Peptides against a protein of PDB entry 3J47. Designs and how they scored, part 57

Target 1, 121 residues: chain A of PDB entry 3J47
Amino acid sequence: IRLTNQLKSLKGLQSKLKDVVEYLDKVINKELPINHTILGKLQDVFNLLPNLGTPDDDEIDVENHDRINISNNLQKALTVKTNDELMVIYISNLVRSIIAFDDLIENKIQNKKIQEQRVKD
Target 2, 26 residues: chain B of PDB entry 3J47
Amino acid sequence: NAQYHLLVKQGDGLLTKLQKYGAAVR

## One batch from the design tools (peptide; made by RFdiffusion4, then SolubleMPNN)

Design b2_p17_2_s2 (from b2_p17_2, 8 letters changed)
Fold by OpenDDE base, seed 3:
Structure b2_p17_2_s2 (fold): chain B 121 residues (1-121), chain C 26 residues (1-26), chain A 17 residues (1-17)
Amino acid sequence: as target 1 above (121 residues)
Amino acid sequence: as target 2 above (26 residues)
Amino acid sequence: SELEEVKKELEELNLLA
């Protein structure tokens, strides 16, 4: 139950992120006008993310460009780290599922052997 | 990236072995 | 035997992760 709910939540997040990327690509390509409601929700998501290097539009000083590149590199590094951690968790859960499946298979083999012995007696 | 892809590839190899084992027991 | 190999490879993956 808990793992299924986490997987469902992650799939929901992935779908939403894909929709955001697709929307941003359409906006970049000028195929769609900027939807202020979607942008507002995106801004809320970005505000909840620890300072993902969007400088407020007001101080384009060259010193901020290096800080922005560092922040983007830090965000990228944090994203990579998060992906690595999620991968480790995924592999660990896969492993546990594999072990549980193997134990189930072994139990089924043993039960078949017991039934075959009972038919010979 | 390369280590991640290697880890995924090894995990896929294990999954394939598990699938073969599950098919042999059925 | 094949199960033990899967468990071993899995343990190696957990050590590399």
Scores: peptide ipSAE 0.309, ipTM 0.857, DockQ to the pose 0.070; fails the geometry check
Fold by OpenDDE base, seed 2:
Structure b2_p17_2_s2 (fold): chain B 121 residues (1-121), chain C 26 residues (1-26), chain A 17 residues (1-17)
Amino acid sequence: as target 1 above (121 residues)
Amino acid sequence: as target 2 above (26 residues)
Amino acid sequence: SELEEVKKELEELNLLA
């Protein structure tokens, strides 16, 4: 039950993320108007992403264009890292649930053997 | 990438062993 | 025995931590 709910939640998140990406692609391609409410929520999500693109204020002279590309690459790298970490946690929880199920089966077999012995006595 | 694929492969191996155990207990 | 092998493999994966 718990594992199935986690898998369902993760699939739901993946579907929603795909829908957001598809929406953004359509907006970039000018196929759909920008929804300011969705864009605002997306901006909030990006603002909650660790500020990986604040180089300390000390280098005034690097052209704004290279900073945006570095920030985007770092955000992408951290998104990938976070996705990998979440996947590892998911697999770990899956394996733990599997072991717990195996322990339950073994306990059930032992209880059955004890009951069969009590019926013979 | 390689470490991740190794972890997934090990997890798949464990899952296969568990499936065999669950079939033997039936 | 098979359960203990699965537990050992999980410990090797550090998934029990």
Scores: peptide ipSAE 0.323, ipTM 0.858, DockQ to the pose 0.069
Fold by OpenDDE base, seed 5:
Structure b2_p17_2_s2 (fold): chain B 121 residues (1-121), chain C 26 residues (1-26), chain A 17 residues (1-17)
Amino acid sequence: as target 1 above (121 residues)
Amino acid sequence: as target 2 above (26 residues)
Amino acid sequence: SELEEVKKELEELNLLA
């Protein structure tokens, strides 16, 4: 049961990671806005990942320990990779927000200058 | 982790500066 | 200007991203 759940979760994570990468590529290419739902689902998966790694202490055959360590290392590597992708998404959103705000500020400054000039004329 | 937190902190700092500038232009 | 400083910081962030 646990191995099947881990494999299902890993396959789900891999599929979601692929979807996130594809989404990131579309966002980088300015083809689509950021899908907050995908990001939220990824965060939920990551918050649940530490809970998927609790071995119940009962019948740990020594051969399962190496496979569990490899699975945990792969999960850690996938976690690091996804954290890096989430970071890139966060920075990209932050930069876009800052650019949009800068443009808004510049537009407001220009509008004020135009109004001040009209009052002097 | 540490590099991520540093980058997030830098981004938050820039956002705060931008917010202050936007408030000064109002 | 304060605006130019923010723009420079944004450009630095864009180069790092």
Scores: peptide ipSAE 0.308, ipTM 0.855, DockQ to the pose 0.072
Fold by OpenDDE base, seed 4:
Structure b2_p17_2_s2 (fold): chain B 121 residues (1-121), chain C 26 residues (1-26), chain A 17 residues (1-17)
Amino acid sequence: as target 1 above (121 residues)
Amino acid sequence: as target 2 above (26 residues)
Amino acid sequence: SELEEVKKELEELNLLA
């Protein structure tokens, strides 16, 4: 049961990571805005990853140790990949914030120029 | 990790430049 | 590859700023 739940959680995580990558691609391509809900879910998954690697203390049969090590290595690799994806999301958000702020500045400059022209006038 | 921190630092640098520009336009 | 593309776009934005 527990191993099946771990596999299910891993498959769920993999699916979510795929969805996030697809979302990030759309974000990079300016097709979609950043979804904070997806980001929050990814962070939650990341915070749960350490808990996915803790087998409860019962029945560590030695033959499972290699499988557990492989599972832990896979979880670590997935954690790294997830961190990289979260980083890309963060940067994408930062870039969008910068662009939005630049547009705001330009709009303010234009408004100021219009006001200065009206006062001359 | 180092590349990540570098990229974050670059992003923060851009944000800082943008903030300075915004302050100069006020 | 995707991360490098985002980095490149960020670098381009830094050149514009």
Scores: peptide ipSAE 0.355, ipTM 0.863, DockQ to the pose 0.054

Design b2_p17_2_s3 (from b2_p17_2, 11 letters changed)
Fold by OpenDDE base, seed 2:
Structure b2_p17_2_s3 (fold): chain B 121 residues (1-121), chain C 26 residues (1-26), chain A 17 residues (1-17)
Amino acid sequence: as target 1 above (121 residues)
Amino acid sequence: as target 2 above (26 residues)
Amino acid sequence: SELERILKELELLDSLK
């Protein structure tokens, strides 16, 4: 039950993230108007992401386009890394839940055997 | 991607075995 | 034996973290 709920929650998060990406793509393509409330929430999410090294304020010269691409690549790499880490954590929790369930089943079998012995005595 | 799908498939296999065992103990 | 195999697989996954 708990593990199934965690998997469902993770799938729900993945679906929501996909919806956000699709929304951003539509905004970039000018298919939808910019929603300031959604942008504000996205900015908050980006601010909670580990700061892609703020280029020190002093080199705000013309190289901004290549630096934006490098920062986007680093952000993408960090996002992929975070997703992989979350996946490993999820699988680890899945297996721990399987082990705990196996132990519970074994304990139930042992308790049943003890009860059957007590009824025969 | 392929390694991920393989790992998920292995996890699903274990979950299925666990469900069968839980049903056999009931 | 299956539980031990699962435990070893978990340890391997934890070592990759």
Scores: peptide ipSAE 0.333, ipTM 0.862, DockQ to the pose 0.068
Fold by OpenDDE base, seed 3:
Structure b2_p17_2_s3 (fold): chain B 121 residues (1-121), chain C 26 residues (1-26), chain A 17 residues (1-17)
Amino acid sequence: as target 1 above (121 residues)
Amino acid sequence: as target 2 above (26 residues)
Amino acid sequence: SELERILKELELLDSLK
């Protein structure tokens, strides 16, 4: 039971980490605008995550293991919640950027039409 | 997660179309 | 949900293309 719960928690964390990497890759590839606030909070989340990469963590004492598992589950839940909040903020900023860019394009089209009319007059 | 990935994918698609349109208007 | 609202807004923006 405990080992199965840990494995489930680890798989959940791995999935979330993959989602974050995919997000960061899209930002690096300039597919998405850089949000410094999201990046800063994401870095803070990563700094608060226990080192999930050491396979030797299986030997930590059983009493500390329950508290560490609860703390890790809480940290994972907080990380998921924080990620969801940051995602909402990110998407909202993305939508705003899209609207602003659409307005810029429309303004440029209008300006071009005005210049073309002035050349014909 | 899945809804977010879908939303991000839709946003990326929209940005890509806007970039193409912006390049055509330049 | 706030996510669902954003999704609907993106769908609306996509429909303008």
Scores: peptide ipSAE 0.336, ipTM 0.862, DockQ to the pose 0.056
Fold by OpenDDE base, seed 5:
Structure b2_p17_2_s3 (fold): chain B 121 residues (1-121), chain C 26 residues (1-26), chain A 17 residues (1-17)
Amino acid sequence: as target 1 above (121 residues)
Amino acid sequence: as target 2 above (26 residues)
Amino acid sequence: SELERILKELELLDSLK
């Protein structure tokens, strides 16, 4: 049961990571806005990851424990990498929002200056 | 985690400054 | 490198304020 759940979670994580990369490429190319649903599902996967590590079955031999530890370390490393990629996406969107807002502020300032000049003329 | 929190805090600081500028231009 | 690029963009944006 545990190995099957780990394999299923790893496959799910790999599929989501691929979806996130494809989404990132579309966001970089300004083709699509951030899909909050993908981010939410990825957060849910990360919240479930600690629960996948609970050893319920005492009886599985030492060789499986080392392979499980290597798999868990790789999954943790992939988790950290995915978290870093999500962070980069979040910050990139924050920066884009800030730039867009700055442009809006500048446009408002210019429009006010033009209106004030028209009232003086 | 700590670097992430620092980066998020910096982003929030920039957003707050931007909101203040937007309010001052109104 | 992407984190560094974002950090540079954030710094540039902070300098414009």
Scores: peptide ipSAE 0.366, ipTM 0.862, DockQ to the pose 0.053
Fold by OpenDDE base, seed 4:
Structure b2_p17_2_s3 (fold): chain B 121 residues (1-121), chain C 26 residues (1-26), chain A 17 residues (1-17)
Amino acid sequence: as target 1 above (121 residues)
Amino acid sequence: as target 2 above (26 residues)
Amino acid sequence: SELERILKELELLDSLK
């Protein structure tokens, strides 16, 4: 039961990660804005990943030990991948915020220049 | 990991510069 | 490559300041 739940959770995580990667690609390509809900879900998945690797001390048959190690390695690899994806999302959001702020500053400067010109006339 | 932290640091630096510029324009 | 792209974008934004 536990291994099946871990595998199901891992498949679910893998599917979500794929969806996020696809979303990130669209965001990087400026096709879509960053969805904070997707980011939040990824963070939740990341926070749940350590819990996927907790072996309850139930009877680990020796044949299951290799599978558990493979599962733990896969979980670790997925954790790293998820962290990298979250990072890319974070930086993408930061860059977008910077661009938006730069545009706001430029607009404000232009507006101020226009007002100064109107006062001189 | 290190490259990512560097990228984050660069982004934060850029944000800080923009904030200073925005404050100077106010 | 994606990280490099982000770095280039940040450098570009820094050059615009």
Scores: peptide ipSAE 0.381, ipTM 0.868, DockQ to the pose 0.052; fails the geometry check

Design b2_p17_2_s4 (from b2_p17_2, 8 letters changed)
Fold by OpenDDE base, seed 2:
Structure b2_p17_2_s4 (fold): chain B 121 residues (1-121), chain C 26 residues (1-26), chain A 17 residues (1-17)
Amino acid sequence: as target 1 above (121 residues)
Amino acid sequence: as target 2 above (26 residues)
Amino acid sequence: SELEEIRKELEELESLR
């Protein structure tokens, strides 16, 4: 039950993320008008992502374009890292639930054997 | 990627074993 | 480090099974 709900939630999140990417691609390709409300919410999501794009060092005149590319690459790397961590946690919970269910099955088999012995005595 | 795929494959093996036991107990 | 620790714990649980 808990794992099935986690899988369903993860599939739902993946579907929503795919829909967002598809929407952004259509906006980039000028197939759809820019919805400022959706862009604002996406910008809020990106602002909630740890802004690793502030270099603490004020000094180097790297043109604004290179700063945006570095920030985007770092944000992408963090997103990939977070996704990998979430996947490992998910698999860990899956394996733990499988082991717990295997132990439950073994306990049920043992209980049936004990009941069969008590009926023969 | 390869380590992740290996871990998924191990999990699938355990799931298959679990399904066999669940079928034997029913 | 945490990911490696979780992997090790899973491997130990799988070896017990």
Scores: peptide ipSAE 0.296, ipTM 0.853, DockQ to the pose 0.045
Fold by OpenDDE base, seed 4:
Structure b2_p17_2_s4 (fold): chain B 121 residues (1-121), chain C 26 residues (1-26), chain A 17 residues (1-17)
Amino acid sequence: as target 1 above (121 residues)
Amino acid sequence: as target 2 above (26 residues)
Amino acid sequence: SELEEIRKELEELESLR
């Protein structure tokens, strides 16, 4: 039961990560805005990752040591991938914020020029 | 990690310049 | 001029993605 739940959770995480990557690619390509809900879900997945590798204490079977090491290595690899995805989202948000601010500045400059022309007329 | 930190630093630098420009245009 | 410099730096940042 527990191993099946871990496998199901891992498959769910993998599917979610794939969805996030596909979404990030669309955001990078300027096809879609950044969805804060996806970011929140990715953070939740990251916060749950440490819990996916904790075997509940009971079945320390010796055969599990190699499987535990493999699980920990996989969890570490998933953590690195998740961090990379979060970083890409962060950069995407920064770039979008900078573009939006640039547009606001340009609009303000244009509005000032229009007002200065109206005062001279 | 290093490339990411460089990108973040560049983005923060751009944001700071944009903020200064926005303040000068006010 | 400063706005154009910011745009250039933004394009450089986008090119590093």
Scores: peptide ipSAE 0.302, ipTM 0.853, DockQ to the pose 0.073
Fold by OpenDDE base, seed 5:
Formats: sequence, structure tokens, C-alpha cells
Structure b2_p17_2_s4 (fold): chain B 121 residues (1-121), chain C 26 residues (1-26), chain A 17 residues (1-17)
Amino acid sequence: as target 1 above (121 residues)
Amino acid sequence: as target 2 above (26 residues)
Amino acid sequence: SELEEIRKELEELESLR
């Protein structure tokens, strides 16, 4: 039962990671906007990930410790990679927001100039 | 972590400048 | 490379202001 649940959770995580990567690729290619709900769910998964790797202390055979260290290092590397991806997404959203706001300001200035010219005529 | 915070701080600084410019154009 | 490209785009946006 525990092994089956771990395997199911790992398969679920793998599927979700694949969906996130596919979504990230679409966002990088400007095909889709960033979905904040997917990002929030990803963050929740990452906050739960440290808890998924804690074996109950009672049956630590030495062979499990090396596998646990490799799993923890892989998990840490995956967490760092995901944090970097989230950072890139955040920056990309900030840049898009800045560009959109700059365009809005320029449009407002142009509209104001057109109104001032119409009042002078 | 430090690089992330620096980048977020730079983004917030740009956003603040943009907000000030938007308020001056109103 | 992607981070450097985003940083370059941010710098270009800062220069346009």
C-alpha cells in the first residue's frame, strides 16, 4: 500500500512536471499567458515535496541512506531548477506589465495632445 | 536567493518609476 | 541564456523611459 501510494504520487508529480514544462514552453514561445493557478498549485506541490521524502526513522538500512541522499540531492536540484523557472516567469510577467503600462502611458499622452489640438482649432 | 531578491528589487523599482510616470501623465 | 535575454529586454525598457 505505501509503495503503491508513493509510486502514484511520483507518477502524478512527473505528469504535473511535464504539464508545467509544456506550459512553460508555450509561455516562452508567447503562445499562452502565464496561468497563476498552475503556478500556485506548483508551489503547493513543492512545499509538500520535502515531506514526501521523509522515511520514518525506524527501518533505515544503510543502503536506503545513500538512495535517500541521492533522492534529496535530486529533489534539491529539481527545487532549484523550478525556482529558477518561476523566477524567469515572474520577470517575464514584470517585463510584459511594464511594456503594457508604457504603451498605455504613450496612448494617453497622444490622446491628450489630440484633445488639446482640437480645443485650439 | 540574493540574486533573486536583487532581481525582484530591480523589477519593483522599474514598476515604481512607471507608476510615477503614469501619475504625472494624468 | 534566457535570463540574460530577459535582463537585456529589461535594460532596453529602462533606456526607453
Scores: peptide ipSAE 0.312, ipTM 0.851, DockQ to the pose 0.049; fails the geometry check
Fold by OpenDDE base, seed 3:
Structure b2_p17_2_s4 (fold): chain B 121 residues (1-121), chain C 26 residues (1-26), chain A 17 residues (1-17)
Amino acid sequence: as target 1 above (121 residues)
Amino acid sequence: as target 2 above (26 residues)
Amino acid sequence: SELEEIRKELEELESLR
C-alpha cells in the first residue's frame, strides 16, 4: 500500500512536470501569454529540487548508484532546460519593456516639441 | 550560468541606458 | 537548436534598440 501510493504520487509529479514543460514551450512559441503565477511556482519547485538531489553521503548503496546518478543527471538536465526556458521568457519580457519605454520617451519628446512650437506661435 | 548572467547583465545595461534617457527627457 | 534560435532573435531585437 505505501509503495503503491508513492509510485502513484511520483507518476502524478512526472505528469505535472510534463504539463509544465509543454506550457513553457507554448509560451516560447508565443501560442500562450506569459503567466507570472506559473513562473513563480516553477521557481519554487526549482529551489526545492537541490534538496531532493542531495543524497545524504552515508547511504551509498552501490547497485542503485547508477540509476540514482542517471535520475539525478536527468533531473539536472531537466532543471537546466527549464532554467533556459525561463531565461528566454525573462529576456523576452525585458525586451518588450524596453520597446514600450522607448515608445514612451519618443512620445514625450514629440509632445514637448509640440508645446514649444505652440509657445512660439 | 555564466552565459545567463552575461545576458541578464546586457539586458540590465540596456534598461539603465533607457532610464537615463527617460530622466533626461523628463 | 531552438534555444539558439530564440537567442539569435533576441540578439537581433537588442541590435535594433
Scores: peptide ipSAE 0.291, ipTM 0.849, DockQ to the pose 0.048

Design b2_p17_3_s1 (from b2_p17_3, 13 letters changed)
Fold by OpenDDE base, seed 3:
Structure b2_p17_3_s1 (fold): chain B 121 residues (1-121), chain C 26 residues (1-26), chain A 17 residues (1-17)
Amino acid sequence: as target 1 above (121 residues)
Amino acid sequence: as target 2 above (26 residues)
Amino acid sequence: EQLDILLELQELLDKLL
C-alpha cells in the first residue's frame, strides 16, 4: 500500500512536470500565451529553490540581450539541478524498496525452512 | 545525463534480478 | 544470487552517496 501510493504520487508528479515542461516549451515558442496562474506557481517553486549562484561578479555589465541568455542558462541549470534532486530521491526510494523486498524474501525462506523442519519432526 | 542513465539501468537490472529471485522463492 | 544482489545494491548506494 505505502509503496504503491508513493509510486502513484511520483508518477503523478512526473506527469505534471512533463505537462509543465511542454507548456513552457509552447510559451517559449510563442505558440501559447503565458498563463499567469501556472507561471505564478512555477515562480513559487523557483522561490523555494535555493538561489543557484549569482552569475560570477565579473558579468554584471552584460547588456540586456545577455540577461535573457543568462536567465535561460540559470533556468536550464535550475531544471538540471531539480532533475538531479528528483533522481536522487527516486533512486533512494528504489533502493529502499529493494532492501525491503530482499528482507521479505529472506523472511519467507526462513519461514519455509522452519515449516519443513516441523514436518520432519 | 549519461551517468544517470547508467545508474537507472543498473537499478533496473537489480530490480529484475530481485523479481526473479522472489519468483523462485515463491 | 542473494550475495550478487547485495553487492549490486551496495554499488548503487556508493554511486548515489
Scores: peptide ipSAE 0.369, ipTM 0.861, DockQ to the pose 0.050
Fold by OpenDDE base, seed 1:
Structure b2_p17_3_s1 (fold): chain B 121 residues (1-121), chain C 26 residues (1-26), chain A 17 residues (1-17)
Amino acid sequence: as target 1 above (121 residues)
Amino acid sequence: as target 2 above (26 residues)
Amino acid sequence: EQLDILLELQELLDKLL
């Protein structure tokens, strides 16, 4: 059971990392916004992480306390990593909004120049 | 943390410049 | 002005990648 749970967590993390890379590639390719699905999937991983660390309730040996601390440290490290990924996504969306606004300004300037030329003719 | 705050501050500076440019074009 | 915004945007993108 424990090795299977670690492998499932690792596969989940690998799938997340792949989803982040695919999102970044779509960002680079100027394809519009995939914010909600990645955030939802990240939350799902956090909700599943506590459930991957429940040992079945049979046998209190003193070795379990150190193993719980290691699991909590790994969860904390994964929490920090996910926070960093969410921050990168936020900045990427800010940059996209800036590019889209710059393009809108340029289009407005061009339209104004075309109207000024038509009034002089 | 510090690199992130620097990156956010740079993005906010760029957003402010873009807002000023949009106001000058309007 | 537009060129300065584009340069700053490119630098932000290069830090993100």
Scores: peptide ipSAE 0.391, ipTM 0.867, DockQ to the pose 0.058
Fold by OpenDDE base, seed 4:
Structure b2_p17_3_s1 (fold): chain B 121 residues (1-121), chain C 26 residues (1-26), chain A 17 residues (1-17)
Amino acid sequence: as target 1 above (121 residues)
Amino acid sequence: as target 2 above (26 residues)
Amino acid sequence: EQLDILLELQELLDKLL
């Protein structure tokens, strides 16, 4: 059971990472703007994570400590996962900004060359 | 963590080079 | 200079993907 849940969480991670990569490929291909909806959904998942791990304060019996440790480890693993996803999105936005700036520089160089040719004629 | 900080540092270095190049083309 | 920036960009992309 524990290993199967870790494998399912890892598969869910891999699927979301694949969705981020596919999103990045669409970004590289200039087909889509930064989808704020993906960021919003990721933030919503983070805001829901604290609520999924409140033990209702009713009935402290010693069996809860192992379940609380498993839930806290799963929440921590999900938090690390989502931090890694946010990091990938941040780097992706940085790379996009760099590419857009490089294209702007190249366009300025071309415009300057065209102006210099028009002044020589 | 260490690989992340290295990647961020490489991105910052590239951004700085790009800013210098953009200032030289103006 | 531009080619070096492109190469560094591609290396960053390859590390990200």
Scores: peptide ipSAE 0.396, ipTM 0.865, DockQ to the pose 0.066
Fold by OpenDDE base, seed 2:
Structure b2_p17_3_s1 (fold): chain B 121 residues (1-121), chain C 26 residues (1-26), chain A 17 residues (1-17)
Amino acid sequence: as target 1 above (121 residues)
Amino acid sequence: as target 2 above (26 residues)
Amino acid sequence: EQLDILLELQELLDKLL
């Protein structure tokens, strides 16, 4: 039950992230009006993302285009890293749930043996 | 990707065995 | 049967760690 709910929650998060990307693409393509409330919440999420390097230090004159590409590559790398970490956590919770279920089965078998012994005495 | 899919498939196999065992102990 | 499940669990843990 808990594990199925976690998988459902993760699938729900993935679907919502996809819907946000599709919405942003439609806004960039001028197919939809910019919703300032959605953009503000997205900006809050981006501000909670670890600031992908404040370039501390004063090199004026690398084209804004290369900085955007580097920020996109680093954001992609962090998104992949976060996905891998969430995946490891998911598998760890799967394994823990399986161990806890095995222990529950063993405890049930032991309790049944103790009850059968008490009925024979 | 491939190692992850293999790990998930092993976990699903184990979950299926655990479900069968839980049904046999009932 | 129970021992086989424990062995497969241990193998899964060894691949995860």
Scores: peptide ipSAE 0.381, ipTM 0.863, DockQ to the pose 0.047

